Peptides against a protein of PDB entry 6DSZ. Designs and how they scored, part 36

Target 1, 361 residues: chain A of PDB entry 6DSZ
Amino acid sequence: NYVVTAQKPTAVNGCVTGHFTSAEDLNLLIAKNTRLEIYVVTAEGLRPVKEVGMYGKIAVMELFRPKGESKDLLFILTAKYNACILEYKQSGESIDIITRAHGNVQDRIGRPSETGIIGIIDPECRMIGLRLYDGLFKVIPLDRDNKELKAFNIRLEELHVIDVKFLYGCQAPTICFVYQDPQGRHVKTYEVSLREKEFNKGPWKQENVEAEASMVIAVPEPFGGAIIIGQESITYHNGDKYLAIAPPIIKQSTIVCHNRVDPNGSRYLLGDMEGRLFMLLLEKEEQMDGTVTLKDLRVELLGETSIAECLTYLDNGVVFVGSRLGDSQLVKLNVDSNEQGSYVVAMETFTNLGPIVDMCV

## One batch from the design tools (peptide; aimed at target 1 L314 M347)

Design b2_p17_1 (made by RFdiffusion4)
Pose (drawn by RFdiffusion4):
Structure b2_p17_1 (pose): chain A 361 residues (1-361), chain P 17 residues (1-17)
Amino acid sequence: as target 1 above (361 residues)
Amino acid sequence: SYTPAPRTSSSSRYVFP
């Protein structure tokens, strides 16, 4: 027999922003399935540079540039456990994606977990963290000689884990995650020590959270902490400091995705399965000592995009809406809600044949 | 307008069918 592609996969599973082509090259990297798309934000709008194709299903896609790098290094993990670090290199008149490092990191003895694979990267590029199998947190230290991507497993006493994030602004690599056991689910803190290959007691106390907490947000340096998005209550956790708001405006649909807007983290974008688009706020309270603190949380609805699996703010009040169940699109957020109450205006839609359930000729 | 973050992270994940 013989199989050909009559149409490339159109559903968007992942999208990230960063400086990948050059420095201050606002790139939008869209993950479909086996395809990877790279764009440069120009005055025209989204203009592509190179659409590559891999022999795997892109499951983790993150950007970073470690200590003393020219441009961000892209990291990709295949669902069949192929890990690689890539680098856009336009040295010549052509374009080549050099593979700085690669390595298969499948464990012969783990069970894939509910909520699938998670790939997290250290705030200061100390290591790559993986959550492939239950009870096994995998660490991949980041240096130069680790070109044949080597790795080691730590053990995780917490068996059922929902979402994991690296915390900003800590003495060393620290992890914040939501796990589940009997008696509801909780949030616990750990420290990753890649010198002894162990877990150390985390920065702060284990808190009880909402029963349906589904997302953890890494809050940037000026504030520090973690934001946990559940079904009804949005909570902020940072050591002893703790804030939460529970607007009934949210319970109607589960919040699925989040995206950081400002570098400060004062604004965030949220998405419903009903197709909404929220703005999560961390309002500031500059005090007498010239320092900045955080006072409250406020969520107010912006309008509605399409159902988003990915979410990314590009530039000049524009957000790329990566839709897996429908057309991906481009959106302009305006201060003046011109028509009705929707601060959201569609600019461009991308044909997504969506989940093809049935068909005929 | 708002100042964009220089880099963002993915909010999605892969789930085994």

Design b2_p17_1_s1 (made by RFdiffusion4, then SolubleMPNN; from b2_p17_1 with S1M Y2V T8Q V15I)
Fold by OpenDDE base, seed 5:
Structure b2_p17_1_s1 (fold): chain B 361 residues (1-361), chain A 17 residues (1-17)
Amino acid sequence: as target 1 above (361 residues)
Amino acid sequence: MVTPAPRQSSSSRYIFP
């Protein structure tokens, strides 16, 4: 009897940071195919708390805090369209992961999008948005007492959505998305009416963005708006202000992931396909009336890491680099560069044994 | 509806930088 020790998946396909175990604990959550690993971030490092097996490959993993919750809840969507909202509960030494709500959000009709599943949560926790199929935007209303995740579709005229986010500071839930048509790539916004189950016109649009615009970053207040990342350019738009930069350094490799460093959206980590780590800085200008506006965008090369599938800033300049192609890393960002001009120091490396073909026997 | 029940916890390895 060869006990094939089923090798656990080591390739990281998602990571998030938040307060899942308690209001006070900082957590790192890592998705490794069908496995969810939960850590507490401590001054001494990452403390493992629990590993959870999921019934399918994790496609979306997002933390969110509804009104009246003391800690974050976890939304998970699997590649087979099983959705759940999970809560961490500890009672003494007993640790339970409770399913607050669940559902299957698969449609009988629709073309699965070639760019895969996108899942987003409204910053005010009014709804979850899902781009699963071309020409459809799925909405899951977030109701406190709803144990069944019910969804509805809104028809999207834009058939080829590249990326989508909910914007911050909007009276109604508002999405911002990059889409492609025969004329190129564009950015558009829509308000989502939960009552009418339709889109209303959003606050702004930007036609003819960079041809390879691939990512939307929603920027929190006070700046608001969105950052659009391409191969050659980074642009900001909030309806009133437009700013674009084209730093030559980003042209060398495609930016593939991002993570917000500061709660106010003043800094973002960017990772490219060569494992270069950048800092995107939003330079503020304080107006005489006390309003804060974006003065400029700046990109700085920090150093090199494993090729990131996902990035998450933890605390004190520590970043988790989740890698699918290489070893995941815990890295330290330093104020001063080393002799090679790098601000990045590897603290820990997590060996990636490659794609485990889960032979479900 | 398959409720994603967490499967059994495996061994905790503390990772310190």
Scores: peptide ipSAE 0.027, ipTM 0.451, DockQ to the pose 0.028
OpenDDE base, seeds 1, 2, 3, 4: peptide ipSAE 0.021, 0.020, 0.018, 0.022; ipTM 0.493, 0.537, 0.572, 0.482; seeds 1, 4 fail the geometry check

Design b2_p17_1_s2 (made by RFdiffusion4, then SolubleMPNN; from b2_p17_1, 5 letters changed)
Fold by OpenDDE base, seed 1:
Structure b2_p17_1_s2 (fold): chain B 361 residues (1-361), chain A 17 residues (1-17)
Amino acid sequence: as target 1 above (361 residues)
Amino acid sequence: MVTPAERQTSSSRYVFP
């Protein structure tokens, strides 16, 4: 019996940073197809804690902290629509990953969206939202006592959703999304009613955004609102303030991923299809009444990395670059540039051996 | 001009060498 040691997947298709193992530990979680790798970030680097085999390819991986939890929980959705909420539990040297809740969220009827699965969590942990199929938004209410993830669908009039996020600071769960119609791409918001299982009109909309607007970033308080990333432009909107920039440097390659650096949403990492790493900066203006408003947006080129599928800021200028096409990296962001004008230094490189072609024998 | 890198929120807990 040749146990063909199935080569572990090396291509990264998702990464997230948070406090999963404890309230005090900073963790890096990496999705590699069906494998979840859990690390603790230490002063000495990444310490491996646990690897978990999942019952399918990980399509969504998000950390969230319900009210009264001391540490983050992990939501996972697989490409086969198996959903679970995971908890890390340690008892001495024994480490267990507990499934708090699970369910299958597949619909019998629906066209799978061409842009794939989108999963988002309300910042106040009221619900999970899923864009799985065109013209449908699936809602999973978050209830602590429910071991079975129950979902319902709300019909979307907008059939071609490009990206969607929950907004911060909303009384009701509010989504912001980019969609395409025959007239172009637009941004719209909806409030989600759990009680009525319907959409209500959201606080704002922006018609006729950039034709290649591809990503929504929900901005936390004090700014609130959203950033819309296009091919040529980056725009901010919060209902009251609109600001757009068109830095020439972003036109050279499509931005494909982002990650928030600061908890207050002052900085974001951006990665493009050429492996360029940018910093997006939100410049604040403090009003006389103590309100904080957006003054300006800036984009700065930091340097080059592997082509990022996902980015996550760890701490102290260290960034994990999760790559599907190339080697994943730990990189350091420096204050001063090197002789080549780069602020990025590779600390560690993780060899990507390519897709294990499951030869269906 | 403080470079974006200078505004690093150094959480002092994780000093990568």
Scores: peptide ipSAE 0.027, ipTM 0.701, DockQ to the pose 0.044
OpenDDE base, seeds 2, 3, 4, 5: peptide ipSAE 0.036, 0.019, 0.023, 0.028; ipTM 0.742, 0.621, 0.656, 0.515; seeds 2, 3, 5 fail the geometry check

Design b2_p17_1_s3 (made by RFdiffusion4, then SolubleMPNN; from b2_p17_1, 5 letters changed)
Fold by OpenDDE base, seed 2:
Structure b2_p17_1_s3 (fold): chain B 361 residues (1-361), chain A 17 residues (1-17)
Amino acid sequence: as target 1 above (361 residues)
Amino acid sequence: MVVPAPRQTSSSRYVFP
């Protein structure tokens, strides 16, 4: 009986950057199926700190910092709808991952959405939102004293949600989402009432966006609003200002992931299905009253990487490229291009051994 | 021209080789 030691998964299905181990440490967290890998970002590279086995495939992984927490907490949702909030705790040399809260958020009734699980956190940490099933938006109120994650559903009239985010700078938690109906794809906003457990009318909507609009990026203040990414176009809307670009370079391959570079949302990394890495730039216009508005959008091709499932900017121009189909990479963004016109240099490559084929013999 | 920006507002805390 050869116990084939099941090789640890190497395909990356999620990554996030934040301050999980301490307020001062910069961490890279990598989801590899049922495994969570925690690294500290150092001058010498990635230092492994802890590996955690999860009771299921990680479907959502998000860092958030509730008011009064010194460091980030980690929200995880598994593909089997087990939710938890994790805290890193170190006591001398002992490292523990503490479950602050947990729960199962599965519904007995509902059609699982074909586009998979979406999990989002309100920027003010008032709630977690989950799109698990068609026609339902699940809300988990965030309460510090609650060890049990309780959720409720709000009915969505829009049955086919493509992507959803919480907006920044809203008095009430506000979602922005792309949805599809028989007339095409549209963008809509809703305010989420925790008290009444219902949606209120959001600040704006945009009907008839690009037919292949697939991604929503919530933009922080001072810009606010959202970016909608399609196959051919990138659009910005904040209720007052609308701007669209259609750079020919993005039409060649579908953008599949993004990551914010600057805290103020002035730059984003974009990755496409061909492994091309782009920078999306939001150009500022300062008004005479000191208000900042969006002047223009620009896209620049940086270079090529492995096909990204997820991207995360670390620091000092270093980016982690999490790949499911290829090798994951640490890459450096340079100010000057190389002889081939690329601004991207591979620093480290992490071999992807592919899916464990469970040969049931 | 791509300008690498630090994630944190302070001086580049992490100097990668």
Scores: peptide ipSAE 0.018, ipTM 0.531, DockQ to the pose 0.059
OpenDDE base, seeds 1, 3, 4, 5: peptide ipSAE 0.022, 0.057, 0.016, 0.015; ipTM 0.620, 0.752, 0.528, 0.434; seeds 1, 3, 5 fail the geometry check

Design b2_p17_1_s4 (made by RFdiffusion4, then SolubleMPNN; from b2_p17_1 with S1M Y2V T8Q S9T)
Fold by OpenDDE base, seed 5:
Structure b2_p17_1_s4 (fold): chain B 361 residues (1-361), chain A 17 residues (1-17)
Amino acid sequence: as target 1 above (361 residues)
Amino acid sequence: MVTPAPRQTSSSRYVFP
């Protein structure tokens, strides 16, 4: 009897940082295909807390904190459209992951989008949005007492959505998305009416963005608005202000992931297909009335890492680089560069054994 | 509806270098 020790998946397909185990603990959550790993970030490093097997490949993993919750809840969507909201509960030494809500959000009719599943959460925790199928935006209302995740669809006229986020600081839940039509790529916003189950006109749009615009970053207050990342350009728009940069350094390789460093959205990590790590900086200008406006955008090359599938800033300049193609890493961002001009130092490397074909026997 | 109750797996020891 060869006990084939089923190798655990090592390729990272998602990571998120937040306060899942407690209000005070900083956690790193890592998705490895069907596995969820939960760590506590400590001054001594990552402490493993629990590993969780899921009933399918994790497609979406997002932390969110509803009003009246002391700690973050975890939303998971699988590739088979099983959705759940998970809560961490500790009672002495006993650790339980509780399913607060669950549901299947699969539609009987629809073309699965070629760019895969997108899942987003409204910053005010009013709803979850899902782009699963072309021409549909699925909404899951977030109600405190709802054990069943019920969803409805809103028809989206824009059939080819590239990326979508909820904006910050909006009275109604507002999405911002990049889409493609025969004329090129564009950015549009919609307000989501939960009551009427329809889209209303959003605050702004930007037609004819860069042809390879691929990512939307929602920027928190005080800046608000969104960053649009392309191959050659990075643009900011908030309805009132537009700013674009085209730093030659980003043209060399496509940016594929991002993560917010500062809670106020002043800095973002960017990772490209060559494993280059950048810092995107939002330079502020304080007006005489005390309002903060965006003065400029700047991109700085920090160094090189494994090719990131996902990035997450932990604390104290430590970044987790989740890699699907290579080894995942913990890296330290330094204030001073080394002799090679790099600000990045590898602290730890997590060996990627490649795609484990889970032969579910 | 199969409640995706997370299956507990054995904790791996993580050693920070």
Scores: peptide ipSAE 0.028, ipTM 0.484, DockQ to the pose 0.028
OpenDDE base, seeds 1, 2, 3, 4: peptide ipSAE 0.025, 0.033, 0.023, 0.024; ipTM 0.700, 0.721, 0.477, 0.664; seeds 2, 3 fail the geometry check

Design b2_p17_2 (made by RFdiffusion4)
Pose (drawn by RFdiffusion4):
Structure b2_p17_2 (pose): chain A 361 residues (1-361), chain P 17 residues (1-17)
Amino acid sequence: as target 1 above (361 residues)
Amino acid sequence: SPSPFAESVDLSELLKS
């Protein structure tokens, strides 16, 4: 027999922003399935540079540039457990994606978990963290000689884990995650020590959270902490400081995705399965000592995009809406809500044949 | 139609109280 592709996969599973082509090259990297698309934000709009194709299903796609690098290094993990670090190199008149490092990190003894694979990267590029199997948190230290991507497993007493994030602004690599056991689910803190290959007691107390907490947000350096998005209550956790708001405006649909807008983290974008687009706010309270603190949380609806699996703010009040169940599109957010109450205006839609349930000729 | 990046928008004024 023989199989060919009549149409490339159009559903968008992942999208990230960063400086990948050069420095201050606003790149939009879109993950379909086995395809990877790279764009440069130009005055025209989204203009591509190179659409590559891999022999795997892109499951983790993150950007970073470690200590003393020219441009961001891309990291990709295949669902069949193929890890690689890439680098856009336009040294010549052509384009080559050099593979700085690669290595298969499958464990012969783990059970894939509900909520699938999670790939997190340290705030200061100390390591790559993986959550492939239940009870096994895998660490991949980041240096130069680790070109044949080597790794080691830590053990995780917390068996059922929902979402994991690396916390900003800590003494060393620290992890914040939501896990489940009997008696509801909780949030616990750990420290990753890649010198002893162990877990140390985390920065702050284990808190009880909402029963349906589904997302953890890494809050940047000026504030620090973690934002946990459940079904009905949006909570902020940072050591002893704790804030939460529970607008009934949210419970109608589960919040699925989030995206950081400002570098400060004062504004965030949220998405419903009903196709909404929220703006999560961390309002500031600059005090007498020239320091900045955080006072409250406020969520107010912006309008509605399509159902988003990915979410990314590009530039000049524009957000790329990566849709898996429908057409991905480009959106302009305006201060003046011109028509009705939707601060959202569609600029460009991308044909997505969506989940093809049935068909005929 | 104009480009989506033809105009800049200040989001600090969006949903401002």

Design b2_p17_2_s1 (made by RFdiffusion4, then SolubleMPNN; from b2_p17_2, 6 letters changed)
Fold by OpenDDE base, seed 4:
Structure b2_p17_2_s1 (fold): chain B 361 residues (1-361), chain A 17 residues (1-17)
Amino acid sequence: as target 1 above (361 residues)
Amino acid sequence: MPSPFAEKTDLSKLLAK
């Protein structure tokens, strides 16, 4: 009886940073197929705290902090549409990951979207949004007392959503999304009414964005709005301000992931398909009235890493590069470039053993 | 060398023009 100890998955398909174990702890959470790894970021490095086996491949993993919670909760959606909200509890030496809420959000009818599962959380924690199927936006209201995750669908007229985010600073939950129609790719916003279970007109739209616009980044206040990343261009829009850049360097490889560095949204890490790491910088202009507006966007090449599936800034210039195709890395960002012009130094490498082919023998 | 995690890096100056 060869107990083939199923090799643990090593390919990273998601990562997030937040305060999951406590309000004070900085955590790195890593999704490796069905496995969730929880680390504490310490002065000495990553300290493993817990590993959790999930019922299915993790498709969405997001930290959020509802009003009145002392620490972040974790939303997970699996590829089989099992949703849960997890809480870390420690009682002395006993560590438990508690399911606060769960549910299956699969629809019996719907075309699974070609761009895969998208899960987003309203920055004010009013709802979770899911793009699972073409022409549908699923909403999970966030209610503290509900152990059963209930969802409803709102019809999207836009059948081919490429990416979607909730915007910051909106009175009502507002989504911003890139969609494709026969005329090209466009950006649109909708307000989400929980009461009426419908979309209302959002604050702005931008028709005819770049044909390969693929990602939406919601920008926090004071800037607000969204960044749209394409193959050739990066654009910012907040309803009042529009700005676009087309740095030639981003044409060389498709940007595939991003992560916010600064809480105020002044800087973002961008990773491309060649493992190049960029910094996107939002330059501010402070008005005499104290309002902050976007002055300019710029992109700078930081260096090279493993091909990122996901990026997350930790602290002190340390970035976790989650890789599906290669080895995941901890890298350090330096203020000064080396002789090669790189601002990136590899600190630690986590060997990716590749796809575990479950050979059913 | 201090642990890279312990070393305070003021990234505010990173790529500051």
Scores: peptide ipSAE 0.170, ipTM 0.837, DockQ to the pose 0.767
OpenDDE base, seeds 1, 2, 3, 5: peptide ipSAE 0.029, 0.028, 0.027, 0.048; ipTM 0.617, 0.596, 0.607, 0.758; seeds 1, 2 fail the geometry check

Design b2_p17_2_s2 (made by RFdiffusion4, then SolubleMPNN; from b2_p17_2, 5 letters changed)
Fold by OpenDDE base, seed 2:
Structure b2_p17_2_s2 (fold): chain B 361 residues (1-361), chain A 17 residues (1-17)
Amino acid sequence: as target 1 above (361 residues)
Amino acid sequence: APSPFSEKVDLSLLLKK
């Protein structure tokens, strides 16, 4: 009886950065199938703090900070629709991951969406939104004292949602999403009423976006609005301002992930299916009244990495490249390019041993 | 052109050597 010690998963399927262990610590959290790895980012590199086994494959992993919390909480949704909110607690040398709230958010009736599970958190921490099934948007209200995660569904008229985010700077929680219908792909917004448990008309929409529009990035204030990424174009819209670019360099491979570099949304990392790393820059124009508007969008090729499933800007030009198909990397972004024109230098590589094929013999 | 990596991205003092 060879007890094949089940090799730990090495393929990364999600990563996030924030202040989970303390208000002061910068953390990197890595999802590897059923495993959560927690690191502290230090001057010496990634310091491992804790590894946590989850009761299922991690499908959503997001950090958020409700009012009155000193540090970030972690929302996790598994592929089997088990939701939890986790807190890191250290008492001397004792480290515990506390479940603040949990629940199962599976519906008995619904078609699971072909594009998979999407989980998003309102920037003001009013709710969690889940796209699990076609034609449904699930809402989990965030309440401080709620140990049991309760959810309700709002019907979506749009059956084929590609991506969805909560917008910043909205009086009511507002979603922005790309959807597909027989006429093409479109962008729409809805306000979410917690009281009435319905959608209200959002501030804007854009019909007939690029046919391959695949990602929504919510842009923080002062810009607000959203970036829509397609195969050939990158579009900004905030209801008042529209700006589109079509840089030829992005047409070569599909952009598959993004991460915000600056808290004010001035820069984003973009990764494509060939492992190319880009910087998207939002150029500011200050108006005479002190308002900040978007002047232009620019894309710069930084270099090449492993094919990113997820990207996380840490600090001081250090980026974690979480890869499912290849080795994950810690890379340094440099001010000056090397002789090959690359701004990217690999600092550390994390070997990916491939998917654990559970051979059910 | 200003480097896309201007020194202003100090998110954490911990990585300042």
Scores: peptide ipSAE 0.029, ipTM 0.580, DockQ to the pose 0.073
OpenDDE base, seeds 1, 3, 4, 5: peptide ipSAE 0.019, 0.026, 0.028, 0.000; ipTM 0.553, 0.573, 0.559, 0.377

Design b2_p17_2_s3 (made by RFdiffusion4, then SolubleMPNN; from b2_p17_2, 5 letters changed)
Fold by OpenDDE base, seed 1:
Structure b2_p17_2_s3 (fold): chain B 361 residues (1-361), chain A 17 residues (1-17)
Amino acid sequence: as target 1 above (361 residues)
Amino acid sequence: KPSPFSEKVDLSKLLKK
């Protein structure tokens, strides 16, 4: 009996950073198809803690911290619409990954969206939002006592949602999304009423954004609002302030992923299809009343990496570059550039052996 | 070019070989 040791997947399709194992530990979580890898970030490097097999390809992986939790919980959605909320529990040397809640969120009726599954969590942990099907927004209320993830749908008039996020600092859960209609791409906001199971009018909208606007970044306080990333432009909007830049350097390749560096949303990493790594900077202006407003946006080229499927800032200028097409990397960001003008130094490279073609037997 | 890094580079010894 040749136990064909099924080669472990090496292609990364998601990564997140947070405090999953404890309140004090910094963790890197990596999704590799059906496998979740959990690391502790240490002064010596990445320490492996646990590997978890999932019942399906991981499509969404997000950390969140409900009010009164000491550490983050993990939301996972699979490509077969199995949802779970996971908790890390350690008792001495015993490590358990506990399923706090689970459910299947598949609909019997709906057209799966061409841009795939989008999963988002309200910053105040009131709900999870899912864009699974065209013309539907699925809501999973977050209730601590519920072991069964129940969901409901809200109809979207906008059939072609490109990307969606929950905004920060909203009294009600508020989504911001890019959508396409026959007139072009637009940005809109909706408040989500959990009680009435409907959308209310959001705080703002922006019609006729860049034709290739593809990503929404929700910006935390004090700035608030959202960043919209296109092929040629990066725009900020918060209802009161609009600012757009069109740096020529981003036109050369499509930005495909992003990650927030600073908790206050002053810096973001951006990765493009050529493996270029950028820093997006939000320049602040402090008003006489102590309010902070956006003064300007800047983009700086940091260097080159593997083509990122996902990026996550760890700490101390260390970034994990999760790659599906190439080798994943740990890279160090330096304050000063090298002789080639790069701020990026590769620290470790993780060989990608390519897609394991699951031969459907 | 101004450094894209604020002076508050966390000088934690994380991953310093």
Scores: peptide ipSAE 0.055, ipTM 0.575, DockQ to the pose 0.072
OpenDDE base, seeds 2, 3, 4, 5: peptide ipSAE 0.008, 0.030, 0.008, 0.031; ipTM 0.445, 0.599, 0.372, 0.726; seed 4 fails the geometry check

